# Ledger of designs, part 5: peptides against a protein of PDB entry 5EG6

Target 1, 151 residues: chain A of PDB entry 5EG6
Amino acid sequence: RLRSQTVSTRYLHVEGGNFHASSQQWGAFYIHLLDDDESEGEEFTVRDGYIHYGQTVKLVCSVTGMALPRLIIRKVDKQTALLDADDPVSQLHKCAFYLKDTERMYLCLSQERIIQFQATPCPKEQNKEMINDGASWTIISTDKAEYTFYE

## One batch from the design tools (peptide; aimed at target 1 N18 G65 I114)

Design b1_p9_8_s3 (made by RFdiffusion4, then SolubleMPNN; from b1_p9_8, 7 letters changed)
Fold by OpenDDE base, seed 2:
Structure b1_p9_8_s3 (fold): chain B 151 residues (1-151), chain A 9 residues (1-9)
Amino acid sequence: as target 1 above (151 residues)
Amino acid sequence: MELTSFKAK
């Protein structure tokens, strides 16, 4: 007889100078809105405004200051990332983080590691890319966070 | 700018 294995929930976290996924600890991250034309770098110019899907963002750990490369935050529908969704980002939404200027590489959970996962083009729908469950992230608030949104 | 956390399956 075969038994199913339970997969635990994990959180994006920074430890030991690296991004990882922890089942015990969660990180608090600043999401900085960038201009679409912003270049990659440790220094960047932040735009004012409410973040929408499809926009370029920088995720910065509030504790360590470590940042991921520029990402495009995309809406997730089941096992697909939506390429043209542009509605406002909100808590409890599922999102995917496309690494900008890559060939369909997304931020992905693999066990306790954070890796890049290459999405597959959706043959039936040009506005979607197929991702795995590890590339789907749920946006949640933190106990310490106070949000300010701009129109 | 927002301060958030992220959960994964």
Scores: peptide ipSAE 0.356, ipTM 0.864, DockQ to the pose 0.046
OpenDDE base, seeds 1, 3, 4, 5: peptide ipSAE 0.317, 0.172, 0.333, 0.348; ipTM 0.843, 0.779, 0.847, 0.854; seed 3 fails the geometry check

Design b1_p9_8_s4 (made by RFdiffusion4, then SolubleMPNN; from b1_p9_8, 6 letters changed; failed a check: a repeat of another design)
Amino acid sequence: MDFTSFKAK

## One batch from the design tools (peptide; aimed at target 1 G17 E42 E43 P69)

Design b1_p10_1 (made by RFdiffusion4)
Pose (drawn by RFdiffusion4):
Structure b1_p10_1 (pose): chain A 148 residues (1-2, 6-151), chain P 10 residues (1-10)
Amino acid sequence: RLTVSTRYLHVEGGNFHASSQQWGAFYIHLLDDDESEGEEFTVRDGYIHYGQTVKLVCSVTGMALPRLIIRKVDKQTALLDADDPVSQLHKCAFYLKDTERMYLCLSQERIIQFQATPCPKEQNKEMINDGASWTIISTDKAEYTFYE
Amino acid sequence: VMHAPVWYPP
């Protein structure tokens, strides 16, 4: 959110995008700290904590973003030292692992990476673009099937 | 172990 500005992470046309009309449900998988990038990867059980490495995989298309470090957001900053459990409706940032402070970010409908600004005296913090702050929530679905 | 096509943002 930048209420009219609200966009959702979604996959269509073979790309991740920030949609104003539809939202995707993504599996969030914990990965070990030393797992490497690839189309094949190992996931682990447990509750998601800030600072941990995760893979987001579209439940509909199966496509995934690169490895991300989920980080807690305070106002406009990513807190690199935060390690508590990720909770419902928390604001989060996703650092693209092994990049120069590049975060998952929206530019209107587009999903891009955007570089964070290091903080002056508080070096456990990085300033992030407004499009790099994401609110997380668990999802569910009900299905009914009938025929005449 | 999982398999997923990886998408990269520009």

Design b1_p10_1_s1 (made by RFdiffusion4, then SolubleMPNN; from b1_p10_1, 6 letters changed)
Fold by OpenDDE base, seed 3:
Structure b1_p10_1_s1 (fold): chain B 151 residues (1-151), chain A 10 residues (1-10)
Amino acid sequence: as target 1 above (151 residues)
Amino acid sequence: MLRAKVVYPE
């Protein structure tokens, strides 16, 4: 389960074939680890192991099997995404999801919509990018898994 | 190998 903490807490959810942000309902997602050179597509190969910041992942809805494009999960420090963090991902830290092969586009909550937000470079700290509150997510473990996706 | 329909955010 993914949660974005803004003025009104909302959860990442899939409805009507689209990703959106709901205050009442939440979706359970698989976070699949991909190889750094894995290409975009409906078919992908999953790697074993603990996910680390900086690695490429696929978010797949456990109910619908719908997925977002390839993302790089990054560690968040205050209002910045860290570009060089590579420690294991944990529920103790907020994270951001960079859309791979874009110009600093991050998965972002805006009202009930899921959008791409362009981060601003941090001139003083080259290893950081400035993001808004809507682009900061919290990962919450859940036992819900329906395995609607297939190999 | 897994298969999932890709949806792009706005």
Scores: peptide ipSAE 0.564, ipTM 0.937, DockQ to the pose 0.917
OpenDDE base, seeds 1, 2, 4, 5: peptide ipSAE 0.522, 0.562, 0.540, 0.510; ipTM 0.929, 0.936, 0.932, 0.932

Design b1_p10_1_s2 (made by RFdiffusion4, then SolubleMPNN; from b1_p10_1, 6 letters changed)
Fold by OpenDDE base, seed 2:
Formats: C-alpha cells, sequence, structure tokens
Structure b1_p10_1_s2 (fold): chain B 151 residues (1-151), chain A 10 residues (1-10)
C-alpha cells in the first residue's frame, strides 16, 4: 500500500543568530572559495576562480555576516555524495556540504533545524558516501542581496 | 581577508 506524501522545500536561512531551515524565507549566501590548507576561523582568505567539487568553501550570509564552518562541496548522485568528483560546480546538480575535518559529517536539514548528518560509507563503492535527502542541496543564483565588505 | 562569525550546526 502506498501512502500519500507531502513534499516541501526548505531554504537555508539565518534567524536569531542561528542557521535554520525555513519554508518561507531564504537567505542569500556568498560562497567563497578557500585554499585547501586554509585554517578555520572568523578571518579567512578567499581564492579567485571557479568552484569545483572537492574544494573548500565558506558559506557566508549576506545579511548577517554569519558563516558556517569550512565545507567541502561535493557532487551528489542520488543519495550518495561523490568523494572524487572535481568538475565545476553546476547549479543543475544537487550538492552536499561536508564539514571539513569531521567524520563524514554533512550539512543537513531536519525539519526546521540545521544539523550535522553522519554519512555512512558505501560498501560497494569506496568513492561514495551515503547521505539522506536533507543533506542534498540545490544552489540557485540570485541578485537579491548585495553585501559590501572591507578586506 | 574576510571576516565572518562562525556558527556550528547542531
Amino acid sequence: as target 1 above (151 residues)
Amino acid sequence: MLKAKVVYPE
């Protein structure tokens, strides 16, 4: 027997100093490319160039200036994150955000919360990790918000 | 050099 399901979309948003998943409000974020050896901190150096899967990025809220920890953006294939994909990031594909220096922790939404979800190794494919739907994100370009910062 | 407050997810 099949059950009817309600599918909803939630957006990454910052409210009250915290990241959350909103059904109505979406945040505009800068995706900054970092060097692979860039350390974690409130201050960071940005690289020029196109973002490729496997690279380290910083997501910074254009309104609040709050950021997530360093992330590795990874290509998603169905419910798996690809560990070795290195082609340019495409908005046509879903992606996952691995929290750098963690044991397979990925940025994930759970209802209204933003959590870390631990991916499990794919037993048949060493180049893949199994994630859930909440850890699969879509990137959409927007010109809504501009943020001026000083280096 | 950019600056942003780091927030760790739950």
Scores: peptide ipSAE 0.684, ipTM 0.958, DockQ to the pose 0.944
OpenDDE base, seeds 1, 3, 4, 5: peptide ipSAE 0.532, 0.240, 0.510, 0.517; ipTM 0.931, 0.805, 0.926, 0.927

Design b1_p10_1_s3 (made by RFdiffusion4, then SolubleMPNN; from b1_p10_1, 6 letters changed)
Fold by OpenDDE base, seed 5:
Structure b1_p10_1_s3 (fold): chain B 151 residues (1-151), chain A 10 residues (1-10)
Amino acid sequence: as target 1 above (151 residues)
Amino acid sequence: MLKAKVLYPE
C-alpha cells in the first residue's frame, strides 16, 4: 500500500555535537574497516581492502570527526538482518549496523533521533535477526563533506 | 527510508 511508502527519507547527520536524522541535511561519513579484534576507542587502525558484510567498521563524520561505536555491517533481507552474509557491501542493498558486543542492538532512527533498537531472534532461522524499518539503512557513496537539499 | 552518505577510504 502507498501508506507504507509515505515515510520521508532521513539522513544521518551530526549537529551540535550529536548524531541525528535530518530530512534536509546529510553528513558525509568515512566508513573505516577495522580488525575483528580492534578495541573500542578514538584511536584505531584502519585495514585495507573492500568492506564485506559481517566485518567491523567505524563511521566517522568527515566534518566534525565524531564517530559512532564500532559497528558490524550486516546485510538486510526484508525485515531481517543476516548474520552470516559475507559478500562485499553493495549500495544496491539495504544494510544494518549492529553495535558490536551488544545484545542484538542496531543503529536505528526514531523521528529525528538516532537510537539503539534491539533485534529479536528468528526462531525458525538462526542466521537471521528481526529488525524494524528504522534499522534498515541505504549506503550512498559521496565525495561531498556536507549537503543541503530541498525535496 | 534511512540513508547514510559515506566516503569509502581509498
Scores: peptide ipSAE 0.292, ipTM 0.828, DockQ to the pose 0.045
OpenDDE base, seeds 1, 2, 3, 4: peptide ipSAE 0.043, 0.243, 0.216, 0.051; ipTM 0.670, 0.811, 0.793, 0.669

Design b1_p10_1_s4 (made by RFdiffusion4, then SolubleMPNN; from b1_p10_1, 5 letters changed)
Fold by OpenDDE base, seed 3:
Structure b1_p10_1_s4 (fold): chain B 151 residues (1-151), chain A 10 residues (1-10)
Amino acid sequence: as target 1 above (151 residues)
Amino acid sequence: MLKAKVLYPP
């Protein structure tokens, strides 16, 4: 399970004031849980507790202090993001980061850049959105945590 | 409360 803590990920780090991607470099971030009604801004209030899919989070670079805008962390099933999953986040699963209050925009790795990727609705499954591989992320906690697998 | 500058990806 994942809670507000320090995490690392491949292909995402801050260099020269910008987010960059590298297979050889890891970025260290704080993942902070926010209230669902928390507004966007440079100042925000952090909640305690385990992070669940569907909740709002902030990713803050531990080195530079740069942050991404508010994200909703979503569970990934194959190449789809689940819209209604609300179980605790598992570090063993890939996840997707929906940019809150956008039209299906997700944090995406494209070549060596971090961009927004627009997911497409699943016509036959209203609880899913189709994403590409670049929009699937793996988070590794730098702190001791429970590694629970959810099927 | 925390403070962080926000960077928006393209």
Scores: peptide ipSAE 0.420, ipTM 0.915, DockQ to the pose 0.948
OpenDDE base, seeds 1, 2, 4, 5: peptide ipSAE 0.403, 0.074, 0.060, 0.397; ipTM 0.909, 0.712, 0.693, 0.906

Design b1_p10_2 (made by RFdiffusion4)
Pose (drawn by RFdiffusion4):
Structure b1_p10_2 (pose): chain A 148 residues (1-2, 6-151), chain P 10 residues (1-10)
Amino acid sequence: RLTVSTRYLHVEGGNFHASSQQWGAFYIHLLDDDESEGEEFTVRDGYIHYGQTVKLVCSVTGMALPRLIIRKVDKQTALLDADDPVSQLHKCAFYLKDTERMYLCLSQERIIQFQATPCPKEQNKEMINDGASWTIISTDKAEYTFYE
Amino acid sequence: TLHAPVWYPP
């Protein structure tokens, strides 16, 4: 959110995008700290904590973003030292692992990476673009099937 | 172990 500005992470046309009309449900998988990038990867059980490495995989298309470090957001900053459990409707940032402070970011409908600004005296913090702050929530679905 | 096509943002 930048209420009219609300966009959702979604996959269509073979790309991740920030949609104003539809939202995707993504599996969030915990990965070990030393797992490497690839189309094949190992996931682990447990509750998601800030600072941990995760893979987001579209439940519909199966496509995934690169490895991300999920980080807590305070106003406009990513807190790199935060390690408590990720909770419902928390604001989060996703650092693209092994990049120069590049975060998952929207530019209107586009999903891009955007570099964070290091903080002056508080070096456990990085300033992030407004499009790099994401609210997380668990999802569910009900299905009914009938025929005449 | 899982398999997924990886998408990269520009």

Design b1_p10_2_s1 (made by RFdiffusion4, then SolubleMPNN; from b1_p10_2, 4 letters changed)
Fold by OpenDDE base, seed 4:
Structure b1_p10_2_s1 (fold): chain B 151 residues (1-151), chain A 10 residues (1-10)
Amino acid sequence: as target 1 above (151 residues)
Amino acid sequence: MLKAKVVYPP
């Protein structure tokens, strides 16, 4: 399950052949790890291993089988996406999904629609891009998971 | 090999 960090909680959902957001409904998604060199297509090869920030992933709806384009999962710090983070993805941290091979386009919630939002460069920090709240997501696993909390 | 229809957000 994926939810966007907005004023009101929204969940990523697929209905009628389109991705949208709902406060009442949510979809379960497979997050598949891809090779960095994997090309875009309806057919893709899944890579084994733990997902790290900076890696390429495919989000596939478990119900409809529909997928978003290749995404690079990035760690979020406040309202910025980190470009150089490479530690393992954690459910404790917010994340952003950069649409691969775009000009800083991120998966974003706008009202009840899923759109692409263009991040702006951070002038003082070259390793960060500024995103809005709609582009910040939380991964909620349907499986039980153990993690270490640190503040 | 997996297959999934790709949908591009606007």
Scores: peptide ipSAE 0.546, ipTM 0.934, DockQ to the pose 0.936
OpenDDE base, seeds 1, 2, 3, 5: peptide ipSAE 0.519, 0.539, 0.525, 0.512; ipTM 0.931, 0.933, 0.932, 0.930

Design b1_p10_2_s2 (made by RFdiffusion4, then SolubleMPNN; from b1_p10_2, 5 letters changed)
Fold by OpenDDE base, seed 2:
Structure b1_p10_2_s2 (fold): chain B 151 residues (1-151), chain A 10 residues (1-10)
Amino acid sequence: as target 1 above (151 residues)
Amino acid sequence: MIKAKVVYPP
């Protein structure tokens, strides 16, 4: 599941054919690793292996089968998304989801809605983009055997 | 191969 850290904890879920955020209800999602050159589409090829920051992923609702567009998962440092981080994705770190092939658009929570938020470039730090708290997410695995963490 | 309907956030 995905949790957004803003004023209050919200969880990503699907309702009515759209992605929403709830403080109570959450859905389980598959996070699929794609090749960097994989095209956007309703059909895609999945790669095996651990997901690293900077890689292209697809978030698919396990119930409805609906997916967000291709995303690049990026590491978050404070209120910035790191553009060059490439270490394995960890539940210990916050992440951001850049909508691939957009002008710095990130998956963002706004109240109960999931929207795109345009990040601001960092002139003095070319490897970073400034995001808001709503664009910061925490991945919580539903498979406890895969990763263990303490909150 | 996975098939999924794509939903674009506003």
Scores: peptide ipSAE 0.555, ipTM 0.936, DockQ to the pose 0.958
OpenDDE base, seeds 1, 3, 4, 5: peptide ipSAE 0.536, 0.513, 0.551, 0.553; ipTM 0.936, 0.932, 0.937, 0.940

Design b1_p10_2_s3 (made by RFdiffusion4, then SolubleMPNN; from b1_p10_2, 5 letters changed)
Fold by OpenDDE base, seed 2:
Formats: C-alpha cells, sequence, structure tokens
Structure b1_p10_2_s3 (fold): chain B 151 residues (1-151), chain A 10 residues (1-10)
C-alpha cells in the first residue's frame, strides 16, 4: 500500500543568530572559495576562480555576516555524495556540504533545524558516501542581496 | 581577508 506524501522545500536561512531551515524565507549566501590548507576561523582568505567539487568553501550570509564552518562541496548522485568528483560546480546538480575535518559529517536539514548528518560509507563503492535527502542541496543564483565588505 | 562569525550546526 502506498501512502500519500507531502513534499516541501526548505531554504537555508539565518534567524536569531542561528542557521535554520525555513519554508518561507531564504537567505542569500556568498560562497567563497578557500585554499585547501586554509585554517578555520572568523578571518579567512578567499581564492579567485571557479568552484569545483572537492574544494573548500565558506558559506557566508549576506545579511548577517554569519558563516558556517569550512565545507567541502561535493557532487551528489542520488543519495550518495561523490568523494572524487572535481568538475565545476553546476547549479543543475544537487550538492552536499561536508564539514571539513569531521567524520563524514554533512550539512543537513531536519525539519526546521540545521544539523550535522553522519554519512555512512558505501560498501560497494569506496568513492561514495551515503547521505539522506536533507543533506542534498540545490544552489540557485540570485541578485537579491548585495553585501559590501572591507578586506 | 574576510571576516565572518562562525556558527556550528547542531
Amino acid sequence: as target 1 above (151 residues)
Amino acid sequence: MLKAKVVYPE
């Protein structure tokens, strides 16, 4: 027997100093490319160039200036994150955000919360990790918000 | 050099 399901979309948003998943409000974020050896901190150096899967990025809220920890953006294939994909990031594909220096922790939404979800190794494919739907994100370009910062 | 407050997810 099949059950009817309600599918909803939630957006990454910052409210009250915290990241959350909103059904109505979406945040505009800068995706900054970092060097692979860039350390974690409130201050960071940005690289020029196109973002490729496997690279380290910083997501910074254009309104609040709050950021997530360093992330590795990874290509998603169905419910798996690809560990070795290195082609340019495409908005046509879903992606996952691995929290750098963690044991397979990925940025994930759970209802209204933003959590870390631990991916499990794919037993048949060493180049893949199994994630859930909440850890699969879509990137959409927007010109809504501009943020001026000083280096 | 950019600056942003780091927030760790739950």
Scores: peptide ipSAE 0.684, ipTM 0.958, DockQ to the pose 0.933
OpenDDE base, seeds 1, 3, 4, 5: peptide ipSAE 0.532, 0.240, 0.510, 0.517; ipTM 0.931, 0.805, 0.926, 0.927

Design b1_p10_2_s4 (made by RFdiffusion4, then SolubleMPNN; from b1_p10_2, 4 letters changed; failed a check: a repeat of another design)
Amino acid sequence: MLKAKVLYPP

Design b1_p10_3 (made by RFdiffusion4)
Pose (drawn by RFdiffusion4):
Structure b1_p10_3 (pose): chain A 148 residues (1-2, 6-151), chain P 10 residues (1-10)
Amino acid sequence: RLTVSTRYLHVEGGNFHASSQQWGAFYIHLLDDDESEGEEFTVRDGYIHYGQTVKLVCSVTGMALPRLIIRKVDKQTALLDADDPVSQLHKCAFYLKDTERMYLCLSQERIIQFQATPCPKEQNKEMINDGASWTIISTDKAEYTFYE
Amino acid sequence: DVPHFQATIL
């Protein structure tokens, strides 16, 4: 959110995008700290905590973003030292692992990476673009099937 | 843009 500004992470046309009309449901998988990037990867059980490495995989298309470090957001900053459990409707940032402070970010409908600004005296914090702050929530679905 | 791929979980 930038209420009219609300956009959702979604996959269509073979790309991740920030949609104003539809939202995707993504599996969030914990990865070990030393797992490497690839089309094949190992996931682990457990509750998701800030600072951990995760893979987001579209439940519809199966496509995934690169490895991300989920980080807690305070106003406009990513807190790199935060390690508590990720909770419903928390504001989060996703650092693209092994990049120069590049975060998952929207530019209107586009999903891009955007570099964070290091903080002056508080070096456990990085300033992030407004499009790099994401609210997380668990999802569910009900299905009914009939025929005449 | 952020790159992506088709996932295969082991």

Design b1_p10_3_s1 (made by RFdiffusion4, then SolubleMPNN; from b1_p10_3, 7 letters changed)
Fold by OpenDDE base, seed 2:
Structure b1_p10_3_s1 (fold): chain B 151 residues (1-151), chain A 10 residues (1-10)
Amino acid sequence: as target 1 above (151 residues)
Amino acid sequence: MVPSWKAKVK
């Protein structure tokens, strides 16, 4: 499930065929890894492997099958989306979802609606784009996962 | 608004 970091915690949910935010309900989503050159469409090919920041993904509701446009998952650092991060996606980090092939549009929570928010270029740091809190998301796995850590 | 549609994995 996806949780947006705002004053009030909201969860991404699908209702009536529409994506929206709920404070009480959440939907389970498949996050599919796509090839960078995968075209937009109702059908897509899934790539095997662990998802890394900077890669193209598809979010598909496990119940309804509704999907968002192709997204690039990006790492978030203090209200900025990192454009060059490429490490494996971690539940320990906030992320942003850039709508692929848009002018810096990100998946954003506004009240109870899911909208596109246009990020502002960071003038001092070319590898960052300024986003709002509504565009910062946390991925929470609904499955039990095992991790190995090395010090 | 963000467009959405039913999708299927090939």
Scores: peptide ipSAE 0.359, ipTM 0.909, DockQ to the pose 0.914
OpenDDE base, seeds 1, 3, 4, 5: peptide ipSAE 0.201, 0.355, 0.356, 0.214; ipTM 0.791, 0.863, 0.909, 0.786

Design b1_p10_3_s2 (made by RFdiffusion4, then SolubleMPNN; from b1_p10_3, 5 letters changed)
Fold by OpenDDE base, seed 4:
Structure b1_p10_3_s2 (fold): chain B 151 residues (1-151), chain A 10 residues (1-10)
Amino acid sequence: as target 1 above (151 residues)
Amino acid sequence: MVPSFKAKIK
């Protein structure tokens, strides 16, 4: 009989000035809360408070300082991103990162690459968008001071 | 494959 497959984990990492995914290497990132009206840029104002789903965030590499574009963090249920969830972000749930001001583009892991994946609408559920497994991220809480980083 | 990342929420 068939047995369950072993699933490999890949981590978001910055190397050579680029974001990529690695099985061995990983980076520690800051998740900064932004105001909804914050403009795109390398310099931004961090908002105080707990992050909730639906809010705008910036992911910044703790080592290089490189940042991804503004993202909206969304709660994931199975293979769908929830558009109207607004409860506090929990590490117990998977999340998706919508690229702000795009047509349903989400941060996605594809093998060793970090790409944008276009979600498809759920025709009968307007509050959901269908994403792939590569767009469903797991947040692992960490402090950069506790870990060894790669250049 | 499962995508993950280590982060500190600010």
Scores: peptide ipSAE 0.379, ipTM 0.885, DockQ to the pose 0.079
OpenDDE base, seeds 1, 2, 3, 5: peptide ipSAE 0.317, 0.361, 0.376, 0.334; ipTM 0.840, 0.878, 0.854, 0.829

Design b1_p10_3_s3 (made by RFdiffusion4, then SolubleMPNN; from b1_p10_3, 6 letters changed)
Fold by OpenDDE base, seed 2:
Structure b1_p10_3_s3 (fold): chain B 151 residues (1-151), chain A 10 residues (1-10)
Amino acid sequence: as target 1 above (151 residues)
Amino acid sequence: MVPSFKAKVK
């Protein structure tokens, strides 16, 4: 018989011009699909279509317009990020956000802060990188009519 | 702590 433990949830939020993690407040974010060759910048071209793991995305606060750097959304397997998964993004799975063009840096929640966490290579599994729990995100759609993740 | 965020598509 397995026992569960209550775990608190923190939400990505923008306050005071900064990204942070809040237990009480949450921000609504656009997930923009980009081309793999899209350059970093405040202006970017958005692609149409469903998001797949391995693709480049931009997270933009719907209220403030604050954006994170280009991210590659990756599928999570246990405490690892999969480098080669390419199926449609599903709300059934946790995901990780690799900061593009970094040395294995991932978007990470640490207490009330949003930080970059450096993943460790998996010696025996080249298609995986070891992340922590704070780097494993759940995406919750605010309006499924606007965007539906693959199930 | 479980990280989550609300999202929509523009």
Scores: peptide ipSAE 0.341, ipTM 0.876, DockQ to the pose 0.091
OpenDDE base, seeds 1, 3, 4, 5: peptide ipSAE 0.331, 0.337, 0.332, 0.315; ipTM 0.871, 0.871, 0.869, 0.861; seed 4 fails the geometry check

Design b1_p10_3_s4 (made by RFdiffusion4, then SolubleMPNN; from b1_p10_3, 5 letters changed)
Fold by OpenDDE base, seed 2:
Order: sequence, then C-alpha cells, then structure tokens
Structure b1_p10_3_s4 (fold): chain B 151 residues (1-151), chain A 10 residues (1-10)
Amino acid sequence: as target 1 above (151 residues)
Amino acid sequence: SVPSYKAKIL
C-alpha cells in the first residue's frame, strides 16, 4: 500500500555543539579551501583560489567555530558522486561531501541527524559512486569572505 | 588574508 509523504527541507546547522539538520534554522559556514596534503586538525592553512570539485575543503560554522573533518567536495549527477569532475564548484548545483581518507563515506542528512553514508561503487561507471538523496547537498548562498590567518 | 566562501547549505 502506497503512502503519501511530505519531503521536508532541512539546513545544515550547529546547535549544542553538534551538527544537525534543521528545518527552522540554517547555519552560516565558511568553506575553506585546503591543500590536498593538508593534515586533519583544528588548525589549518587556508589555500588561495577558487574552489573546484575534487578539492579538499573545511566547513566551519561561522558562529561556533565548529568544523567538520576534511571533505572533498564532489559534483553530483543524479544520485551519483562524480570522482573526476574538476570544474569550479557551482552554487545551487548538487554536490557531495566525501569524508577524506574514508572508504567512500559521505556527509549525509538523515532526518534531523548528520551521519556518514557509505557510497556504493558504480560498476558500470568507474568514475562514479552511488549515493542516496541525503548525501546530496546544495550550496544555496555564498558570499565572499576574508579569512585572516596570523602565524 | 585569504578569500573564502561563507555559505548556507541545504
């Protein structure tokens, strides 16, 4: 028996020291470009340049400073993450956030929770990994921001 | 300073 379901819109948000998906609040995040060989940590060096798919980024909450682990931002085609796309990141286009140094783990929205979802290899297309809808994100607003770093 | 993005993510 088929059931009707309303799809909710949720935003990435930080509350109570945790990342979650909120239908009421949105978080403002800095997307910092990192070098491919940048190590994991609370302290990192931001790289200059436009962000391209395939590059390593840090998402940092502008209010709390809470950050996710290093992510590789990947282009999404339907329900697949593209592994070889390297064009500039497009606002309002779906993207996926691969958790760097994991076995195909992607940042994923599940109800109100932010979890890791393991993508499945695409046998027919080796340059793609199959993700679920919750692992597809949209950058809906971007503003240029200056990050000041002092040694 | 280094330019970055400030974004909202859905």
Scores: peptide ipSAE 0.532, ipTM 0.888, DockQ to the pose 0.045
OpenDDE base, seeds 1, 3, 4, 5: peptide ipSAE 0.506, 0.470, 0.519, 0.387; ipTM 0.893, 0.887, 0.893, 0.851

Design b1_p10_4 (made by RFdiffusion4)
Pose (drawn by RFdiffusion4):
Structure b1_p10_4 (pose): chain A 148 residues (1-2, 6-151), chain P 10 residues (1-10)
Amino acid sequence: RLTVSTRYLHVEGGNFHASSQQWGAFYIHLLDDDESEGEEFTVRDGYIHYGQTVKLVCSVTGMALPRLIIRKVDKQTALLDADDPVSQLHKCAFYLKDTERMYLCLSQERIIQFQATPCPKEQNKEMINDGASWTIISTDKAEYTFYE
Amino acid sequence: TDVPHFHAKW
């Protein structure tokens, strides 16, 4: 959110995009700290904590973003030292692992990576673009099937 | 800058 500004992470046309009309449901998988990038990867059980490495995989298309470090957001900053459990409707940032402070970010409908600004005296913090702050919430679905 | 993606296997 930048209420009219609300966009959702979604996959269509073979790309991740920030949609104003539809939202995707993504599996969030915990990965070990030393797992490497690839189309094949190992996931682990457990509750998601800030600072941990995760993979987001579209439940509909199966496509995934690169490895991400989920980080807690305070106002406009990513807190790199935060390690508590990720909770419902928390604001989060996703650092693209092994990049120069590049975060998952939207530019209107586009999903891009955007570099964070290091903080002056508080070096456990990085300033992030407004499009790099994401609210997380668990999802569910009901399905009914009938025929005449 | 663009964010790459792929089809996941785990």

Design b1_p10_4_s1 (made by RFdiffusion4, then SolubleMPNN; from b1_p10_4, 6 letters changed)
Fold by OpenDDE base, seed 4:
Structure b1_p10_4_s1 (fold): chain B 151 residues (1-151), chain A 10 residues (1-10)
Amino acid sequence: as target 1 above (151 residues)
Amino acid sequence: MEVPSWKAKF
């Protein structure tokens, strides 16, 4: 399970007031749970509780305070984002960050850049959207007791 | 397409 807390993710980094990719570091971020009806802005109200797929979150750099737009955290299956998954977020699985109120735009790593990537609808499965590997993210809690490595 | 960002306040 994932709560509003400090987390780390590979590649995502803030330098000079901009988000970019760093292959050398794991970026440290606060992940905050928001209400579904929370408006976009510099100021926002954080909710308590466990984060589920489909919920709205804010990622804030723990060092600089820079924030990304409101994101909907979605479950990933292979190279697809699941639109209707609502179970608790698991650190054992990759996730995707849909930019809320966009046309299928997802947070994506492209070389050294952090960009928006437009997912493609799945013709055979309306509850899925096709994403690339750069749009799949791994989240690790800063609490080492929450995750165990086997390799 | 780049991703916009700004300073968070809370």
Scores: peptide ipSAE 0.316, ipTM 0.878, DockQ to the pose 0.927
OpenDDE base, seeds 1, 2, 3, 5: peptide ipSAE 0.276, 0.204, 0.290, 0.152; ipTM 0.866, 0.835, 0.877, 0.796

Design b1_p10_4_s2 (made by RFdiffusion4, then SolubleMPNN; from b1_p10_4, 6 letters changed)
Fold by OpenDDE base, seed 1:
Structure b1_p10_4_s2 (fold): chain B 151 residues (1-151), chain A 10 residues (1-10)
Amino acid sequence: as target 1 above (151 residues)
Amino acid sequence: MEVPSWLAKF
């Protein structure tokens, strides 16, 4: 008997020593804040504080300990990554992960593989870069705690 | 973040 299925959600996970995306499997990741001048490496110093857009982060698999290269977390508005957003990271907003020190390369899902996608500059909007849907992510914290931010 | 998070695409 053939079953009809609708797949609407994909999750980042680690399998076989590589990062993948799956609708059936998922991994939990630590998002570590780094100093802006922190160098690339397997060992790094974690900075204290809440993560803001524009800051450098490390994504570390909670199970395997594998980490992606240094990333800059950026706020997403529709099909664009915002380069000047600096407010605290919110689970209510989509985000993009710029691979630090690359030419506009972002963490992207293509099919079931994690790849790098090169964003296109916005000619008349210097504070934005055009990304595809595959480069947009949503952070879901395993912690149910609620936080209130004041300006 | 000290607590692990999932990265999801809806």
Scores: peptide ipSAE 0.231, ipTM 0.804, DockQ to the pose 0.048
OpenDDE base, seeds 2, 3, 4, 5: peptide ipSAE 0.178, 0.209, 0.190, 0.176; ipTM 0.758, 0.758, 0.748, 0.762

